# Peptides against a protein of PDB entry 4U39, part 19

Target 1, 302 residues: chain A of PDB entry 4U39
Amino acid sequence: SIKVIGVGGGGNNAVNRMIENEVQGVEYIAVNTDAQALNLSKAEVKMQIGAKLTRGLGAGANPEVGKKAAEESKEQIEEALKGADMVFVTAGMGGGTGTGAAPVIAQIAKDLGALTVGVVTRPFTFEGRKRQLQAAGGISAMKEAVDTLIVIPNDRILEIVDKNTPMLEAFREADNVLRQGVQGISDLIATPGLINLDFADVKTIMSNKGSALMGIGIATGENRAAEAAKKAISSPLLEAAIDGAQGVLMNITGGTNLSLYEVQEAADIVASASDQDVNMIFGSVINENLKDEIVVTVIATG

## One batch from the design tools (peptide; made by RFdiffusion4, then SolubleMPNN)

Design b1_p27_1_s3
Fold by OpenDDE base, seed 5:
Structure b1_p27_1_s3 (fold): chain B 302 residues (1-302), chain A 27 residues (1-27)
Amino acid sequence: as target 1 above (302 residues)
Amino acid sequence: SLVDKLREAISKFDPKAKRNVAVIKGS
């Protein structure tokens, strides 16, 4: 089974976005120290952590409170994650709960033997230096606790949106990028097909790989596949070229009109940008909600 | 080449499948 656990406000917003986009084949868990915020979650499983420590009042933007809250609730977290083959831990780093609790939750997942993937954001620079420093500490702790850590630099989202994009929309886009990171992987695994992906192959590419980078490209029109692939490999979210990666996960998602020719065009572009000896999981997914859009997601590991 | 391996894999895909997947192992 695949479980997605959203930790804190940003993680839970991302989980809500996943549920709204009907990401299939995963179980959703919302974790927060703030009971009021947790009530707004759409997740089936809602877990308040650190009830004794925080009394449901949240972590006060203190990562140490978030950490201790997760430690207090360890047994509950273990029970919620039990039996998972794969666990996605998603959080907005820089806050209290997400920054502090996400590494603890990730470690619990890993100790249970799950393939543990972190998908987290760095705060925007405008959120302030304190959040950036807290995020750096949380990301460092996440690296030790996960098999693969996808870090989304929120400032790079500003390069892919209009300069006049309201701050609230920039946060929504960050939530959407978190969604795309999880969905890009989970759809390859959990979407039914004639030939299923061997989970052993997923483990080979994602186990103990440390930091990963994600690129996303979206396009429409006649050259949409090629354009989406080019956007993905040159994505501002990629802080480095994918040619240095030991592993690549590539997802080509389109509507019901996605052709094998388009899949080949996109795959050729990503392959040409990759190391020739790369371990690659590559797939195509049909999402009826995309209609005329193609989304190419590239995750570079190692 | 990696491109050739991918093309070979895609040639086996079902165009009607909701999901196709392939694994290319590097040397």
Scores: peptide ipSAE 0.590, ipTM 0.952, DockQ to the pose 0.912
Fold by OpenDDE base, seed 4:
Structure b1_p27_1_s3 (fold): chain B 302 residues (1-302), chain A 27 residues (1-27)
Amino acid sequence: as target 1 above (302 residues)
Amino acid sequence: SLVDKLREAISKFDPKAKRNVAVIKGS
C-alpha cells in the first residue's frame, strides 16, 4: 500500500489539494499539532500529535516542539504507517510542526521498512530568514530519514507564475507542486494498467538516493508533448541539469486524446537530456481531467 | 542508446491503457 502523510499546515494543504485532484490508489493521513487546523483536513485519517505537549494549540513555529510532538506520538504514528510499502511524507519546511515532526515521521516509516519519500518545500524568501534557517535544519534531518528527498524551492515557483500573482496564489501553487511531485510518482505505481510496475524496480531507483530534483512542464496545442517535455527538463524547479542524475522517473500524463506519438516525442526529449547510463522509470498516464493538456513530470535522483 | 530503448518500450504500450510503464536499466 501507498500512504501519503501531510505534516503540519503546508503538508495538510498539499494533501487537501491531492484529494481535490482525485489522486487515486493512496491512503491519506493528516498529521498536525494544531487540532483546529487538523479538523479542516479532508484526509480519511487525522492524527493529532503531541496532545500532552501542545494541548492542540500547535507548535508555535518552533521545530523542537514539532519534533517532540512526533516523539510523544511515536506509537500512534507507527500504527498508522504499519503495512505501508511506500510512504510519502509531505511538509512545508520552516514552520514548527512540519519542520520538526516530518523527519521523525519519515524515520518511523523507514524503520518499518517502507520506501520513504520526502516531498517538501523551502519557504519563500519573503517569509523571512528565521523560516529559511529552520527549513535548512528540517531538510537536513529529512535527508537522513528518507530514501529520496524531493525539495521544492518556493522562490522558483515565482518564476513559473504570472508576475502579478497574489501571495496567496503563490502558496496555492506551492501546494500544487507538492501534489504534482507525489502524483507524478504514485500514478506510475498505483494506476491500474496491463503492465504493472514491479515495486522492486521502484526500490532500486529510489532507495537511498538522497536528494532529488523535480521538473514539471505543462502545455496545450499541436506541439504540446514536445513543449511540455522541454519545459520539464528546463523547469525553474530544477536547480541542476538532469544529465548528472543516476535515476530518472518520468511521467507523461494527458487526456483521453494522448497519443503514443506524443508519448514518444516527450520521452525522446527527456532521454536526450539524461545520462545514457541512467536508470529510468518511464510511464504514460491517462487523466480525463486534463482534456487538452499534457503534463510531464521528471524526477531526477542521485 | 537510451532513446532507442525507450522507443522499443513505447512500441509495446497499449494506446488505450490508462497507464503504461517501462523500466530502463542503465549500464
Scores: peptide ipSAE 0.594, ipTM 0.953, DockQ to the pose 0.901
Fold by OpenDDE base, seed 1:
Structure b1_p27_1_s3 (fold): chain B 302 residues (1-302), chain A 27 residues (1-27)
Amino acid sequence: as target 1 above (302 residues)
Amino acid sequence: SLVDKLREAISKFDPKAKRNVAVIKGS
């Protein structure tokens, strides 16, 4: 089974966005110290952590409170994660709960033997230096606790949105990028198809790989596949070229009109940008909600 | 080449499948 755990406000927003986008084949768990925020989660499983510590009032932007809250609730987290083959831990780093609890939850998942993937954001620079420093500490802790850590630099999201994009929309885009990171992987695994992905192959590419980078490209029109692929490999979210990666996960998602020719065009572009000896998981997914759009997601590991 | 391996893999895809997936192992 695949479980997605949203940790804290940003993680829970991402999980809500995943549920709204009907990401299939995964179980959703919302974790928060704030009971009111947790009640707004769309996840089937809602877990309040640190009830004794915080009394449901949240972590007060203190990562140590988030950490202690997860530690207090370790047994509950273990029970919720039990039997998972893969666990996605998603959080907005820089806050209290997400920053502190996500590494603890990730470690619990890893200790249970799940392939543990972190998908987290760095705060925007405008959120202030304190959040950046807290995020750096949390990311460091996540790196030790996960098999693969996808870090989304929120400042790079500002390069892909309009300059006049309101701050609230930038946060929504961050949540969407988190969604895309999880969905890009989970759809390859969990979406029913004639050819199943062996979970062993996923483990080979994602186990003990440390930091990973993600690129996303979206396009429409006649050259949409090529354009989406080009955007993905040149994505501002990619802090480095994918040619140095030991592993690549590539997802091409389109509507019902996605052709094998388009899949080939996109694959050729990503392959041409990759190391010739790369281990690659490549897939195409049909999403009926993507009428004329093609979404290419590239995750580079190692 | 990686491109050739991918082309070969895609040639086996079902155009009607909700999901196609291939694993290309490095040399």
Scores: peptide ipSAE 0.585, ipTM 0.952, DockQ to the pose 0.931
Fold by OpenDDE base, seed 2:
Structure b1_p27_1_s3 (fold): chain B 302 residues (1-302), chain A 27 residues (1-27)
Amino acid sequence: as target 1 above (302 residues)
Amino acid sequence: SLVDKLREAISKFDPKAKRNVAVIKGS
């Protein structure tokens, strides 16, 4: 089974966005120290952590409180994650609960033997230096606790949105990028198809790989496949070129009109940008909610 | 080449499948 656990406000917003976009084949768990915020989660499983420590009032933007809250609730987290083959831990780094609790939860998942993937954001620079410093500590702790860590630099989202984009919309885009990171992987595994992906191959590409980079491209029109692929490999979210990666996961998602020719065009572009000796998992996915859009997600590991 | 391996894999895809997936092992 695949479990997605959203930790704190940003993680829970991302999980809500995943549920709203009908990401299938995964179980959703919402974790928070704030009981009121947790009530707004759409996840099937809602877990309040650190009830004794925080009394449901949240972590007060203190990562140490988030950490201690997860430690207090370790047994509950273990029970919720038990039997998972793969666990996605998603959070916004820089806050209290997400920054502190996500590494603890990730370690619990890993200790249970799950393939543990972190998908987290760095805060925007405008959120202040304190959040950036807290996020750096949380990311460092996540790196030690996961098999693969995808870090989304929120400042790079500002390069892909309109300059007039309101701050609230920039946060929504961060939630959407978190969704795309999880969905880009989970759809390759969990979406029903004639050819199943061997989970052993997923483990080979994602186990003990440390930090990973993610690129996303979206396009419409006649050249949409090529444009989406070009956008993915040149994505501002990529802090480095993918040609140094030991592993690549590529997802080409389109509507019911996605052609094999388009899949080939996109794959050729990503392959041409990759190392010739790369281990690659690639797939095409039909999403009926997509009309004329193609979404290419590239995750580079190792 | 990697491109050739991908082309070969895609040639086996079902155009009507909700999901196609392949694994290319690096040399």
Scores: peptide ipSAE 0.595, ipTM 0.953, DockQ to the pose 0.928

Design b1_p27_1_s4
Fold by OpenDDE base, seed 3:
Structure b1_p27_1_s4 (fold): chain B 302 residues (1-302), chain A 27 residues (1-27)
Amino acid sequence: as target 1 above (302 residues)
Amino acid sequence: SLVDKLREAISKFDPNAKRNVAVIKGK
C-alpha cells in the first residue's frame, strides 16, 4: 500500500489538494499539533500529535515542539503507517510542526521498512530568515530519515507565476507543487493498468538516493507534449540540469485524447536531456480531469 | 541509445490504457 502523510499546515494543505484532485490508489493521513487546523483536513485518517505537550494549540512555530510532539505520538504514527510499502511524507518546512515532526515521522516509516519519500518545500525568502534557518535544519534531518527527498524551492515558484500573484496564491501554488510531486510518482505506481511497476524497480531508483529535484511542465495546443516536456526539463524548480541525475522518474499525464505519439515526443525530449546510462521509470497516465492539458513531471534523483 | 530504448518501450504501450509504464535500466 501507498500512504501519504501530510505533516503540519503546509503538508495538510497539500493532502487536501491531492484529495481534491482525486489522486488514486493512496491512503491519506493528516498529522498536526493544531487540533482546529486538523479538523479542516479532508483526509480519512486524522492524527493529532503531541496532545499532552501542546494541548492541541499547535507548535508555536517551534520545530523542537513539533519533534517532541511526534515523539510523544510515536506508537500512534507506527500503527497508522504499518503495512505501507511506500510512504510519502509531505510538509512545508520552516514552521513548527512540519519542520520538527516530518523527520520523526519519516524515520518511523523507514524503520517500518517502507520506501520513504519526502516531498517538502523551502519557505519563501519573504517569510524571513528564522523560517529559512528552521527549514534548513528540518531538511537536513529529513535527508537522513528518507530514501529520497524532493525539495521544492518556493522562491522558484515566483518565477513561474505572474509578478502580481498575491502572496496567498503563491502559497496555494506551493501546495499544488507538493501535490504534483506526490502524484507524479504515485500515479505511475497506483493507477490501474495492465502492466504494473515492479516495486523492486521503484526501490532501485528511489532507495538511498538522497536529495531529488522536480521539474513540471504544463502545456496545451498542438505541440503541447513537446512544450510540456521542454518546460519540465527547464523548470525553475530544477536547480540543476537532469543530465547529472542517476535516476529519472518521468510522468506524462493527459486527458483521454493523449496519444502515444505525444507520449513519445515528450519522452524523446526528456531522454535527450538525460544521461544515457540513467535509470528511468517513465509512464503515461490518463486523467479525465485534464481536458486539453498535458502535464509532464520529471523527478531527478542522485 | 536511451531514446531508442524509450521508443521501443512505448511501442508496447496500450493506447487505450489508463496507465502505461516502463523501466529503463542504465548500464
Scores: peptide ipSAE 0.640, ipTM 0.963, DockQ to the pose 0.909
Fold by OpenDDE base, seed 5:
Structure b1_p27_1_s4 (fold): chain B 302 residues (1-302), chain A 27 residues (1-27)
Amino acid sequence: as target 1 above (302 residues)
Amino acid sequence: SLVDKLREAISKFDPNAKRNVAVIKGK
């Protein structure tokens, strides 16, 4: 089974976005220290952590409170994650709960023997230096607790949106990028198909790989496959070129009109930008919610 | 080449499948 656990406000917003976009084949868990915020979650499983410590009032933007809250609730977290083959831990780094609790939750997942993937954001620079410093500490702790950590630099989202994009929309885009990171992987694994992905191959590419980078490209029109692939490999979210990666996961998602020719065009572009000896998992996924759009997601590991 | 391996894998994809997936192992 695949479980997605959203931790704190940002993680829970991302989980809500995943549910709204009908990401299939995963179980959703929302974790928060703030009971009121947790009530707004759409997740099937809602877990308040640190009830004794925080009394449901949240972590007060203190990562140490978030950490202790997860430690207090360790047994509950273990029970919720039990039997998972793969666990996605998603959070917005820089806050109290997400920053502090996500590494603890990730470690619990890893100790249970799940392939543990972190998908987290760095805060925008405008959120202030304190959040950036807290995020750096949380990311460092996540690296030790996960098999693969996808870090989304929120400031790079500003390069892919209009300059007049309101702050609230920039946060929504960050939530959407978190969604795309999880969905880009989960759809390759969990979407039913005649040829199933061997989970052993997923483990080979994602186990003990440390930090990963994600690129996303979206395009429409006649050359949409090539454009989406080019955008993915040149994505501002990629802080480095993919040619240095030991592993690449590639997802080509389109509507019911996605052709194998388009899949080949996109794959050729990503392959040409990759190391010739790269370990690659690649696939095509049909999403009926995509009309004329192709979405190419590239995750570079190692 | 990597491109050739991908093309070979895609040639085996089902055009009607909701999901196709392949693994290319590096040397």
Scores: peptide ipSAE 0.633, ipTM 0.962, DockQ to the pose 0.907
Fold by OpenDDE base, seed 1:
Structure b1_p27_1_s4 (fold): chain B 302 residues (1-302), chain A 27 residues (1-27)
Amino acid sequence: as target 1 above (302 residues)
Amino acid sequence: SLVDKLREAISKFDPNAKRNVAVIKGK
């Protein structure tokens, strides 16, 4: 089974966005120290952590409170994650609960033997230096606790959105990028198909790989496959070229009109930008909601 | 080449499948 655990406000917002976008084949768990915020989660499983420590009032933007809250609730977290083959831990880093609790939860998942993937955001620079410093500490702790850590630099999202984008919409886009990171992987694994992905191959590419980078490209029109692939490999979210990666996961998602020719065009572009000896998982997924759009997601590991 | 391996894998994809997936192992 695949479990997605959203940790704190940002993680729970991302999980809500995943549920709204009908990400299939995964179980959702919402974790928070704030009981009121947790009640707004769309996840089937809602877990308040650190009830004794915080009394449901949240972590007060203190990562140490988030950490202690997860430690207090370790047994409950273990029970919720039990039997998972893969666990996605998603959080907005820089806050209290997400920054502190996500590494603890990730370690619990890893100790249970799940392939543990972190998908987290760095805060925007405008959120202030304190959040950036807290996020750096949390990301470091996440890196030790996960098999693969996808870090989304929120400041790079500002390069792909309109300059006039309101702050609230920038946060929504960060939630959407978190969704895309999880969905880009989970759809390759969990979507029913004629040929199933061997989970052993996923483990080979994602186990003990440390930090990973993600690129996303979206396009429409006659050259949409090539354009989406080019955008993905040149994505501002990629802080480095993919040619240095030991592993690449590629998802080509389109509507019902996605052709194998388009899949080949996109794959050729990503392959040409990759190391010749790279371990690659690639696939095509049909999403009826995309209509004329193609979405290419590239995750570079190692 | 990696491109050739991908093309070979794609040649085995089902055009009507909701999902196709392949694994290319490096040397």
Scores: peptide ipSAE 0.629, ipTM 0.962, DockQ to the pose 0.907
Fold by OpenDDE base, seed 2:
Structure b1_p27_1_s4 (fold): chain B 302 residues (1-302), chain A 27 residues (1-27)
Amino acid sequence: as target 1 above (302 residues)
Amino acid sequence: SLVDKLREAISKFDPNAKRNVAVIKGK
């Protein structure tokens, strides 16, 4: 089974966005120290952590409180993650709960033998230096606790949105990018198809790979496949070129009109930008909610 | 080449499948 665990406010917002977009084949768990915020989760499983420590009032933007809250609730987290083959841990880093609890939860997942993938955001620079420093500590702890850590630099989201985009919309886009990171991987594994992905191959590409980078491209029109692929490999979210990666996961998602020619065109572009000796998992996914859009997601590992 | 391996893999894809997936192993 695949479980997605959202940790803290940003993680829970991302999980809500995943549920709203009908990401299939995954179980959702919402974790928070704030009981009121947790009630707004759409996840089937809602877990309040650190009930004794925080009394449900949240972590007060203190990562140490988030860490201790997860440690207090370790047994409950273990029970919720038990039997998972793969666990996605998603969080907005820089806050209290997400920053502190996500590494603890990730370690619990890994100790249970799950392939553990972190998908986290760095705070925007405008959120202040304190959040950046807290996020750096949390990301460092996540790197030790996960098999693969996808880090989304929120400041790079500002390069892909309109300059007039309200701050609130920038946070929503960060939640959406977190969704795309999880969905880009989970759809390759969990979506029913004639050709199934061996989970052993997923483990080979994602186990003990450390930091990963994600690029996303979206396009419409006659050249949508090529444009989406070009956008993905040149995505501002990629802090480095994909040609240095030991592993690449590529998801080409389109509507019911997605052709094999378009899949080939997108794949050729990503392959041409990749190392020739790269280990690659790639696939095409049909999403009926996509009309004329193609979404190419590239995750570079190692 | 990597491109050739991908093309070979895609040649085996079902055009009507909701999901196609392939694994290319590097050297």
Scores: peptide ipSAE 0.640, ipTM 0.963, DockQ to the pose 0.924

Design b1_p27_3_s3
Fold by OpenDDE base, seed 1:
Structure b1_p27_3_s3 (fold): chain B 302 residues (1-302), chain A 27 residues (1-27)
Amino acid sequence: as target 1 above (302 residues)
Amino acid sequence: MKIFFFAVAKSKKELEEKFKEAEKKLK
C-alpha cells in the first residue's frame, strides 16, 4: 500500500490538493499539532500529535515542539504507517510542526521498512530568514530519515508564475507542485496500467538515493511533447542539471489525444539529457481534463 | 541505459490501443 502523510499546515494543504485532484490508489493521513487546523483536513485519517505537549494549540512555529510532538505520538504514527510499502512524507518546511515532525515521521516509516520519500518545500524568501534557517535544519534531518528527498524551492515557483501572482496563489502553486511530485510517482505505482511497474524497480531507483531534483514542463500545440520535456529538464525547480543523475522517474501526462510518438519523443529528450547509464522509469498517463496540454514531470535521483 | 516503461490510463482498453507498439518495442 501507498500512504501519503501531510505534516503540519503546508503538508495538510498539499494533501487537501491531492484529494481535490482525485489522486487515486493512496491512503491519506493528515498529521498536525493544531487540532483546529487538523479538522479542516480532507484526509480520512486525521492524527493529532503531541496532544499532551501542545494541548492541540500547535507548535508555535518551533521545530523542537514539532519534533517532540511526533516523538510523543510515535506509537500512534507506527500504527498508522503499518503495512505501507511506500510512504510519502509531505511538508512545508520552516514551520513548527512540518519542520520538526516530518523527519521523525519519515524515520518511523523507514524503520518499518517502507520506501520513504520526502516531498517538501523550502519557504519563500519573503517568509523571512528565520523560516529559511528552520527549513534548512529540517531538510537536513529529512535527508537522513528518507530514501529519497525531493526539495521544492518555493522561490523558483515565482519564476514560473506571473510576477503579479498574489501571495495566496503562490502558496497554492507550492501545494500544487507538492501534489505533482507525489502524484508523478504514485501514478506510476498505484494506477493499474497495461504494463504494471514492478515496485522493486522503483525501490532500485529511489532507495537510499538522498536528494532528488524535480522538474516540471507544460506545453500545448504541435510540438507540445518535445516542449514539455525540454521545459521539464530546464525547469526552474531544478537546483542543478540532470546530466549526472543515475536514476530518472518520468511521468508524461496528456489528454486522450496523447500519441505514442509524443511519449517517445519526450522520453528520448529526457534520456538524452541524463547520464549515459541512467536507469529510467517512464510512464504515460491519460487525463481527459488536460485537453491539449502535456505535463512532463521528471524526478532525478543519484 | 535501462528503460522501464509504464503506461497508465483511466481505461485499460484505451491504453492498450495507444501503447501496443511501445509494449512490443520496450519488451
Scores: peptide ipSAE 0.067, ipTM 0.658, DockQ to the pose 0.123
Fold by OpenDDE base, seed 4:
Structure b1_p27_3_s3 (fold): chain B 302 residues (1-302), chain A 27 residues (1-27)
Amino acid sequence: as target 1 above (302 residues)
Amino acid sequence: MKIFFFAVAKSKKELEEKFKEAEKKLK
């Protein structure tokens, strides 16, 4: 089974966005120290952590409170994660609950033998230096607690969106990028295909890889597959080129008119931009809500 | 027919082989 755990405000917003986009084949768990915020979650499973420590009033933007809250609730977290083959831990770094609790939850998932993938955001520069410093500590702790960590640099989202994009929409886009990171992987595993992916192959590419890079490309028109793939491998979300990546996961999502040729063209571009000996997992997904768009998600590991 | 095609390829050659297998299943 695949479980997606949203931790704190940003993680729970991402989980809500996943549910709204009908991400299939995953169980959603919302975790928070704020009981009121947790009640607004769309997740089936809602877990309040640190009820004694926080009284449901949240972590007060203190990562140490978030950490202690997860430690207090360790047994409840273990029970909720039991039997998961894969666990996605999603959070906005820089806050109290997400920054402090996400590494603890990730370690619990890993100790249970689940393939543990972190998908987290670095705060925008405008959120202030304190959040950036807290996020750096949380990201470091996540890197030790997960098999693979995808870090989304929120400031790079500002390079993808219109310059006039309101601050609220930039946060929504960060939630959407978190969704794309989780969905890009989960669709490869959870979606029944003509060729089913063995979960052992996913484990080989993602186990103990540390930091991973994520690129996203969207295009339309006659060369949409090639353009989407080129945009993905040159995505502003990539902190580095994928040319040294030993493992690549690629998701190609299109409408009902997605052709095998388009999938091949996109896969060849990504493979050519990767290491010569790259282990590539690729998948094609049909989303009937996509008209003429192709979305390519690339996750580079190693 | 929802063309869900998932494959692992360790090389361009293996990738091409997987595509050929997929094409045979779609015919």
Scores: peptide ipSAE 0.144, ipTM 0.732, DockQ to the pose 0.641
Fold by OpenDDE base, seed 3:
Structure b1_p27_3_s3 (fold): chain B 302 residues (1-302), chain A 27 residues (1-27)
Amino acid sequence: as target 1 above (302 residues)
Amino acid sequence: MKIFFFAVAKSKKELEEKFKEAEKKLK
């Protein structure tokens, strides 16, 4: 089974966005120290952590409180994660709960033998230096606790959106990028295909790989597959080129008119931008809501 | 036909072989 755990405010917003976009084949768990915020989650499983420590009033933007809250609730987290083959831990880093609890939850998942993938954001520079410093500490702790860690630099989202984009829309886009990172991988595993992906192959590419880079490309029109692939490998979300990556996961999502030729063309572009000996997993998904759009998600590991 | 195609390829050559295999299964 695949479980997605949203940790704290940003993680829970991302989980809500996944549920709203009908991400299939995953179980959703919302985790928070704030009981009021947790009640707004759309997740079927809602877990309040650190109830004794915080009294449901949240972590006060302190990562040490978030950490201790997860440690207090360890047995509840273990029971919720039991029997998962794969666990996604999603959080906005820089806050109290997400920054402190996400590494603890990830370590619990890994200790249970699940393939543990972190999908987290760095805060925007406008959120201030304190959040950036807290996020750096949380990301370091996540890197030790996961098999693969995808870090989304929120400031790079501002390169994709208009400069006049309201702050709320920038956060919504960060939640959407978190969704795309989780869905891009989960669809490859959870969606039945003409060729089923062996979970062992996913483990080979993602197990003990450390930091991973994610690129996203969206295009329409006659060359939409090639354009989406080119946008993905040159995405502002990539902190580096994928040319040195030993492992690549590629998801190509399109409407009912997605052709095998378009899938091949996109895969060839990504493979050509990767290492010559790259181990590539690629998948195509049909989403009837995309109509004429193609979305390419690339995750580079190693 | 909804083309759900997932494959693992360790090389461009293997990728091309997987596509050829998929094309045969779709016919």
Scores: peptide ipSAE 0.136, ipTM 0.727, DockQ to the pose 0.607
Fold by OpenDDE base, seed 2:
Structure b1_p27_3_s3 (fold): chain B 302 residues (1-302), chain A 27 residues (1-27)
Amino acid sequence: as target 1 above (302 residues)
Amino acid sequence: MKIFFFAVAKSKKELEEKFKEAEKKLK
């Protein structure tokens, strides 16, 4: 089974966005120290952590409280994650609960033998230096606790949105990028295809790979596949080129008019931008809600 | 017809072979 666990406010917003977009084949778990915030989750499983420590009042933006809250609730977390083959841990770094509890939850998932993938955001620079410093500590702890860590630099989202985009819409776009990172991988595993991926192949590419880079490209029109692939490999979300990556996961999502030729064209572009000896997993997904759009998600590991 | 094509490829050549196999299944 695949489980997605949202940790703290940012992680739970991302999980709500995943549920709203009908991401299939995954179980959703919402975790928070704030009981009122947790009640707003759309997840079927809602877990309050650190009830004795925090009394449901949240972590007060302190990562050490988030950490201790997860440690207090270790047995409950173990029970909720038991039997998962794969666990996605999603959080907004820089806060109390997400920053402190996400690494503890990730370690619990890894110790249970699940393939553990972190998908987390760095705070925007405008959220202040304190959040950036807290996020750096949380990301370092996540790196040790996961098999693969995708870090989304929120400041790079500002390069792909309009300059007049309200702050609230920039946070919604961060939640959407978190969704795309989880869904881009989960669709490859959970969606029945003409050729099913062996979970062992995914495990080989993602196990103990450390930090991963994610690029996203969206395009429409006659050359949409090539344009989407080119945008993905040159995405502002990529902190480096994918030419040195030992592993690549590629998701090509289109509408019912997605052709095999378009899938091949996009895959050839990404493979040509990658290392010659790269292990590539690719998948094509049909989303009936997409009309003329193609979405290419590239995750580079190693 | 939902074309869900998933493949693992260790090279560009293997990727091309996987597409050729998929084309045969769609026909």
Scores: peptide ipSAE 0.161, ipTM 0.769, DockQ to the pose 0.651

